Peptides against a protein of PDB entry 9IZ0. Designs and how they scored, part 139

Target 1, 345 residues: chain A of PDB entry 9IZ0
Amino acid sequence: ITCLGSNGHTYKQLVKGGNDDLRQDAVMEQVFEQVNGFLRSYRKTSQRNLSMRTYKVIPLALKTGVIEWVQDTIPLGEYLDSAHKVYHPKEWSLSTCRKLIAEKQMEDLETRLKVYDLVCRHYRPVFRHFFLESYADPVQWFTTQTNYARSTAVASVLGHVLGLGDRHGQNILIDKTSGEVIHIDLGIAFEQGKKLPVPECVPFRLTRDVVDGMGITGVEGVFRRCMEFTLETLRREEDSLLSVLEVLRYDPLFSWLISPLRRMKKQKMQLENFNQPESGNITTDASRDPKIQRNNVSGESEAERAILKVRQKLSSTLSVEASVGELIRIAQDPSYLALMFCGWS

## One batch from the design tools (peptide; made by RFdiffusion4, then SolubleMPNN)

Design b2_p16_7_s1 (from b2_p16_7, 11 letters changed)
Fold by OpenDDE base, seed 4:
Structure b2_p16_7_s1 (fold): chain B 345 residues (1-345), chain A 16 residues (1-16)
Amino acid sequence: as target 1 above (345 residues)
Amino acid sequence: GLKLLEEAKRLAEERA
């Protein structure tokens, strides 16, 4: 739909219906707006215009809402699939890579590392071409690549601290005008990504293509320094951030747990992305996985554990530089990326 | 090594 704003501007809006509770996305966007306040108040971050790119989410009902249509954007995964076909037409398809990783999902780490390395050799990074194709002017090219590295750094720190999950290439938009990243579908937070059928084991998405978009310096430059400044700001504003999260603890509309419906939907999407023929009779009765210890841990105890985990991630036990260095190392470690649903691009 | 490459080639050929 197109809405006329009170400012006289027309805005495109996406009406989303379905089983996804947009209230979680709306709450996480409010947390990002508060964090953007902290980033604007701190000299090291404000001088660099560091922010988490936000979008408006208006929940209309339990399963229906209006999402701001982020104009002139493309999903990272859509760009990468298209660009990979252009620049590497003799390499493996994304579907081939996905199938190989899935077929070895139950294998040992050594086997999974061998498959990951094999996939990486037959699916090379292309994301540098986004900036080369989109910006003929060298100043625009440099500005947009810098904005990409900055926005990715903010999103990486904040995504780690808040435990944002489901950070696949379709949930990360690239703004074609600014080069900024926009994170969407925020309903997997506070480390609930570890409860997915393929557990998330990286702190944020820092795959080979995410790094290739940073240019010749990779992570060593704008990205690392902007992560450091962002983490320094969040450590300084720890009590303010925790106070915001404590307000959410008492919000009856906010779910600290992944909904069973969302978990099942993500499980189904993972299976469908593998083109596993419906071998009909595996009713994996998701009700029968007995290792869902229904620890009747009250929603309150899950919120408390989530807040404690945020506090632990903001700990000053390690320097900002050491903490960022370790996060970058883990996010790029093949031993973690080989365990991911799509760790190669 | 080689078996994974053969399996990957077969999977690529089945999709081409």
Scores: peptide ipSAE 0.000, ipTM 0.303, DockQ to the pose 0.036
Fold by OpenDDE base, seed 3:
Structure b2_p16_7_s1 (fold): chain B 345 residues (1-345), chain A 16 residues (1-16)
Amino acid sequence: as target 1 above (345 residues)
Amino acid sequence: GLKLLEEAKRLAEERA
């Protein structure tokens, strides 16, 4: 839908209808706005303009709402698939890589690591080319790459703390103007991604292409330092952040559990992304839902557990540097990346 | 909406 604003500007808006409860996305955007307040109040983060990029979500009714269309963006996964065909035309296709990983999904970790390494050798990183091709001016190139590393660092800390898990390349938009990342489809929070058929095993997405976009310093430059400053800010504002989350504990509209419909949709998307679109009638016989024991964990007990996990992630037991170092290590560990849907790119 | 967050902040401040 295109809406005419009261300012005379036309805004493209995505009307999401059907089975998606946009109330969760709208709540997560409000949490990010509060966190952006903390980042603006703290000198080390404010001086670097650290923020989580947000987008407007207006829930209109049950399962319907309006999402802001973020102009001048591209999904990370769309860019990477296109760029890989241009810069590495002799390497394997994304479909070939997905097929090989899927064929070995039920194998042991050693076999999955061998397949992951093989895929990595035949599908090299390309995301550095986004900055090199889009910004001919060295100052713009440096600025946009710096903005990317900064925004990715903020999103990585928040992704870990709020348990957003691995964000697949279609849920991360790149702003072509600023180089900043925008996380969309926030319907999986508080580690609910670990309950998916392909579990989210990493604290945030830090794949080879995500790192390649940071340039020659990789994670050891702007990214690590901005993660440290972001985590230091969140630790300082722990009580303020927890108070915001406690409000959500009592929100009857907020689901601390992934809805069965969202779970089925994400499950279907994971399966469809592994399977080539063979035109075969995939009778999704929904009957083989593995009896994941619905522990009827009350939504209240899951809310309490989620808040306790946020508090644990903000613990000062380890230094900020040690905590960030461990998060970066885990997010890049082949033993986790080999288990992911798309850990190689 | 913002009113629910303000009202929930107010309710949290009234309980603190």
Scores: peptide ipSAE 0.005, ipTM 0.359, DockQ to the pose 0.016
Fold by OpenDDE base, seed 1:
Structure b2_p16_7_s1 (fold): chain B 345 residues (1-345), chain A 16 residues (1-16)
Amino acid sequence: as target 1 above (345 residues)
Amino acid sequence: GLKLLEEAKRLAEERA
């Protein structure tokens, strides 16, 4: 939809109708706006213009709303699928890689690591080409690659601290003008990604293509330093951040738990990626209601546990450098990436 | 949601 604003400008807007809790997205965007306030107040982050890129979400009903169309963006996964076909036309297709990882999903870690390594050898990083293709001017190239590394660092720290899940390549947009990342579909937060059928084991997305976009220094430069400055800012503003999250504890519209419908939708999307139509009549007897242990953990007890986990992630027990070093190590560890739905790209 | 965040901002600004 295109709407005329009160300022006479036309804005493209996406109307989402469906099972997506746009109220969760709208609340998380407001948390990001507060964090952007903290990043602007601190010298080390403000001098680098560090921010989480935000978008406007207007919830209209329980599952319907208007999302601001972020102009000049592309989903990371869409760019990567296209670029891999251009730069590595003899390598495996994304569908082949997904199938091989999926076929071994129930196997032991050793088998999953072998398949992950095999996929990695036949599907090489290409995301550096985004910057090389898009920016003919060396200054623009360097600036946009720097903006990418900075925005990815902020999103990585904030995504870890808030426990953002479902960080696949379709939920990460790239701004073609600035090189910055925009995270969308924020309805899996506070470690609820660990409750998915394929549990999320990494603190944030730091796959080989995400690193390839940082250029020759990879994680060792702008990215690491900007993670450190972001974490230092969030530790300084811990009480302010926790106070914002405590307000959400009393929001009757905010869900600290993944909705059963969203969990089922993600489960179905995972299963549909397994079902190439071999014509076998698998009567999926839908009658196995998995005994969801309704841990009758009140929504309040889940909120309290989530806030406690945020506080633990902001702990000053380790230095900023040690904490960031461990996060980067875990996010790149093949033992975690091999367990992910798409950990190779 | 939104009103609570505005109220939390107000309470944070009143404490600053």
Scores: peptide ipSAE 0.007, ipTM 0.406, DockQ to the pose 0.016
Fold by OpenDDE base, seed 5:
Structure b2_p16_7_s1 (fold): chain B 345 residues (1-345), chain A 16 residues (1-16)
Amino acid sequence: as target 1 above (345 residues)
Amino acid sequence: GLKLLEEAKRLAEERA
């Protein structure tokens, strides 16, 4: 919809209806805004303007709300599919790669690694071209690539700590003006992505194309250092962050579990993305609301387990550098990426 | 998840 503001400006807004829990998105955006407060208060993060990019979510009803339309953005996956056709027209299509990975989904790790390596050789990274084609000025190019690496670092640490799932290329927007990443569809958090039909095994998305966008230094520069400063800030503010999450424990509107309906919708989207090119606005009008009796006692126990996992991820048992080094290693490990729905780009 | 990270850490510590 388009709304006229009291200032005379027109704002595009997305009305989201159906079974997507916009309350979970709104709550996660509130957590991100609190974390942005911590990042602004700490010298090492504030000097770099480190933040999680947020968007406005207004829940109107249990399953209906208005989302801010983020202007001047493109989904990462949309850019990568388009750019790959331009820069590597002789390589395999995304559909061919998806098919080969799907055909081996039930095979052993060795077979899945072999097909992943084969796909990687026939589908090379292109995301560096986003910065090269969009910014003719070297200062703008460097600034936007730096902003991308910084925002990706913040989102990677925070996404790991909060256990954000469903981090596919359509749920990560790129701001064409700043180069920053914007994470959308936050309804899979606190490691509920491991309950998807294809379990998420990586701490955050750090595929070859995500790294290619960081430029010649890859992870070994702005990205690693900004992850370290972000994790150092979150460890310092652990009690403040846990206090914010404890408020959510008592929110009767927040769901610490993936809904069966959302799980089924994601399963259907995964299956459809294997069989059809991403063409249509599938408004799945799933009007049949199964009366899920939310046993409150089960929600509190899941919230407690989620908060305990956040505390464990903020543990100072390892240095910040060692913790970040291990997260980067695991996020790039072929043994995990070969198990993902789309781990090659 | 964390058990895999702990197991990967244990395997990394056993290889160092």
Scores: peptide ipSAE 0.000, ipTM 0.259, DockQ to the pose 0.029

Design b2_p16_7_s2 (from b2_p16_7, 10 letters changed)
Fold by OpenDDE base, seed 3:
Structure b2_p16_7_s2 (fold): chain B 345 residues (1-345), chain A 16 residues (1-16)
Amino acid sequence: as target 1 above (345 residues)
Amino acid sequence: SLALIEEAKRLKELRE
């Protein structure tokens, strides 16, 4: 839909209908706006203009709403697939890599690591080229790459703390003007991604291409320092953040449990990401619904568990530097990346 | 939205 604003500007908007509850996305965007308030109030984060990029979500009805069309963006995965074909035309296709990983999904970790290494050798990182090709001016190049590393650092800390799952190349947008990341489709939060058929094992997405976009320093520079300052801010504002989440505990519009329909949709999307779209009638024999234990955990008990997990992640037991160091290590660990549907890119 | 922000402020003021 295109809406005419009261300012005379036309705004493209995405109307989502169907089975997705946009109230979850709208709530997470409100949490990010509060966190952005904390980041603006703290000197170390404010001096660096650290923020989580947000987008407008207006829930209209059950499973219907309007989402802001984020202008001048591209999905990370769309860029990477296109760029890989240009810069590495002799390497394997994304579909070949996905197939090989999927064929070994049920194998042991050692076999999955061997296949992951094989895929990595035949599918090299390219995301550095986004900055090199998009910004001919060295100042713009440096600024946008710095903005990317900063934005990714904020999103990584928030992703870990709030347990944002399902962070893949199609739900991470790159702003072509600023180099900042925008996370979309926020319906998997508070570690609910661990309940997916392919569980999320990493605290945030820090794949080889995500790192390649940071330039020559990789994680060892702007990214690490901005993660540290973001985590330091969140630890300082722990009570304020927990107070926001406690309000959500009593919000009847917020679901602390993944909707069965949303889970089934994400399951299909995970399976489709492994299977090549061969035109064959995949009769989804709906019969083998794995008995995902309907943990009849009350929404209140899951809310309490989620808040306790946030508090645990904000614990000062480890230094900020040690905590960030461990998060970066885990997010880059091949033993976790080899278990993902697309851990190589 | 606004009610959540106001309630979060109120909860903050009750803890301070």
Scores: peptide ipSAE 0.006, ipTM 0.396, DockQ to the pose 0.016
Fold by OpenDDE base, seed 5:
Structure b2_p16_7_s2 (fold): chain B 345 residues (1-345), chain A 16 residues (1-16)
Amino acid sequence: as target 1 above (345 residues)
Amino acid sequence: SLALIEEAKRLKELRE
């Protein structure tokens, strides 16, 4: 929808209806705003303007709301598919790559690794070209690439700590002006991505293209250092962050579990991506919502487990550098990436 | 985090 503001400005807004719990998005955005407060309070993060990019979510009812349309953005996956066709026209199509990974989804790790490596040889990274194409000025190029690496670092730490799932290329927007990443569709949190038909086994998205966008230094430059500063800040504010999450434990509107309907939608999308091209208009007829008795007792136990996992991820048992080093290693490990959904690569 | 390494190992072992 397009709304005319009282200020005379026209705003595009996305109305989401149906089974996506926009309250989960709104709650996660509130958590990000609190974390952005912590990042502004510490010198190491504040001096770098480290923040999680947020968007406005206005829940109107239980399953309906208005989302701010983030202007001047492109989905990462949309850019990568287009750019790959331009820069590597002799390589495999994304559909071919997805098909090969999908055909081996039920096979052993060794077979999946061989197919993943084969796909990687025939589908090379291109995301560095986003910055080279968009910015003719070297200063703007460097600034936007730096902003990308910084925002990706913050999102990677927060995504890990909060257990954000479903971080496919359509759920990550790139701001064409700043180079910053904007994470959308936050309805899979607190490691509920492990409960998908293809379980998520990486802490955050750090695919070859995500790394290629960081430029020649890859993860060893701005990205690693900004992850370290972000994790250092979150460890210092552990009690504050846990207190925010405890407030959500008592929110009767927040769901600590992936909804069966969202799981079914993701399962259908995972199955339909085997057969037909991206016709984005899945009008799922919302009519027969089974009365899922929210057993309050099960929700509280899941909230407690989620908070405990957040505390464990913020543990100071390892140095910040060692913890970040291990997260970066796991997020890039082919033995984990080959086990991901075919749309992850 | 050690727990993520253990859980990632456990998820690997559950798939082997």
Scores: peptide ipSAE 0.000, ipTM 0.272, DockQ to the pose 0.052
Fold by OpenDDE base, seed 4:
Structure b2_p16_7_s2 (fold): chain B 345 residues (1-345), chain A 16 residues (1-16)
Amino acid sequence: as target 1 above (345 residues)
Amino acid sequence: SLALIEEAKRLKELRE
């Protein structure tokens, strides 16, 4: 739909229907706006205009809402799939890489590392080309690449602290005008990504293509410094951030747990991304739902555990530099990336 | 290593 704003501007809006509860996205966007307040108040982050890029979510009812259509964006994964076909036409397709990783999903770490390395050798980074293609002016190129590194740093720290899951290339938009990242589909938070069929093992997405977009300095330039300033701000505002999260503890509309429906949908999408329609009668006996003993952990106990985990991530036990260094190390570690659904790109 | 390379080749040939 197109809405006329009170300012006389027309805005495209996406009406999302279906099984997705947009209330989680709306709440996480509210948390991001509060964090953006902290980033604006702190000199080191304000001086760099550090922010989590937000979008408006208006939940209308259970499973329906209006999402702001972020104009001039492209999903990172869509750009990367297109760019790989252009720059590396002799390399493996994304579907080849996915199939090889999936076929070894149940194998040992050594086997999974070998497959990951093999995929990495046959699917090289291309995301640097986004900036080279999109921005002919050197000043615009440098500005947008800097904005990308800054926004990725903020999103990485905040995504780690809040335990944002499902950070695949389709849930990360790139603003083609600013170079900023926009995280979407925020309904997997507070480490619920560890409950996905393929558990998330990294604190945030820092794959080879995510790094390639940072240019020649990679993580050691704007990205690391902006992560440090963001984490320093969040540590300073720990009590304020925890107070915001405590309000969510009492929100009857907020779910601290991944919904069974969302888990099933993610499982199905993971399986469908493996099943290109070769007509083989693989009777996927969907009946082997592993009886994860639902320990009747009350929703309150999950909220308390989530808030405790946020506090632990904001701990000053390590310096900001040491904490950021460890996060960057883990996020790039092949031993974790090889365990991911798409850790190579 | 070799078996993964051969399976990757086989998977490429099945897509061409």
Scores: peptide ipSAE 0.000, ipTM 0.257, DockQ to the pose 0.035
Fold by OpenDDE base, seed 1:
Structure b2_p16_7_s2 (fold): chain B 345 residues (1-345), chain A 16 residues (1-16)
Amino acid sequence: as target 1 above (345 residues)
Amino acid sequence: SLALIEEAKRLKELRE
């Protein structure tokens, strides 16, 4: 939809219909706007213009709303699939890599690590080419790559602290003008990604392609330092952040749990990516209602648990440098990435 | 949510 604003400008808007509750996205965007306030107030973060990129979400109903069209963006996963075909035309397809990881999903960690390493050898990083292709001017190239590393650092810390899930390459947009990352589809938060059929084991997405986009320094330099400054700001503003989250505890429209419908949709999408149509009449008798032990954990008890986990992640028990060092280590650990749906790219 | 965040800010500013 294209809307005419009161200012005479035309805005493209995406009308999202379906099972995704856009109110979850709208609430998380409001949390990011508050965090951006903290980042602007702190000298170390404000001097670097550190922010989480936000987009406008207007929920119109329980499962429908209007999303601002983020102009000049591309999904990271779309760019990577296209660029990999151009730069490495003799390597494996994304579908082949997904199939091999999927076929070994129920195997032991050692077998999964061997398949992950094999996939990594046949699917090399290409995301550095995004910056090399888009920016002929060395100053623009350096500025845009720096903006990418900065925005990825902010999003990584916030993604960990808020327990953002479903951080696959289609839910991360790249701004072609600034190089900044824009996280979309925020309806899996507060570690609800661990309740997916393929549990999320990493604190944030720091795959080989995410690192390749940072240039020759990789995670060292701009990215690590900007993670440290972001975490230092969030620790300083812990009480302010927790006060914002306590407000959401009383919002009857906010779900601290993954919706059963969204869980089922993610289950189907995972299963459909496993099922190449071998022609066998598997009558999926849909009647096995998995006894989801509805542990009637009240929405309040899940909110309290979520807030407690945020507080624990902001603990000053370790230095900022030690905490960031451990997060970067875990996010790059093959033992976690091999367990992910797409940990190689 | 927005009105509650504004109310929480207002309550914080009243405590400082």
Scores: peptide ipSAE 0.007, ipTM 0.378, DockQ to the pose 0.015

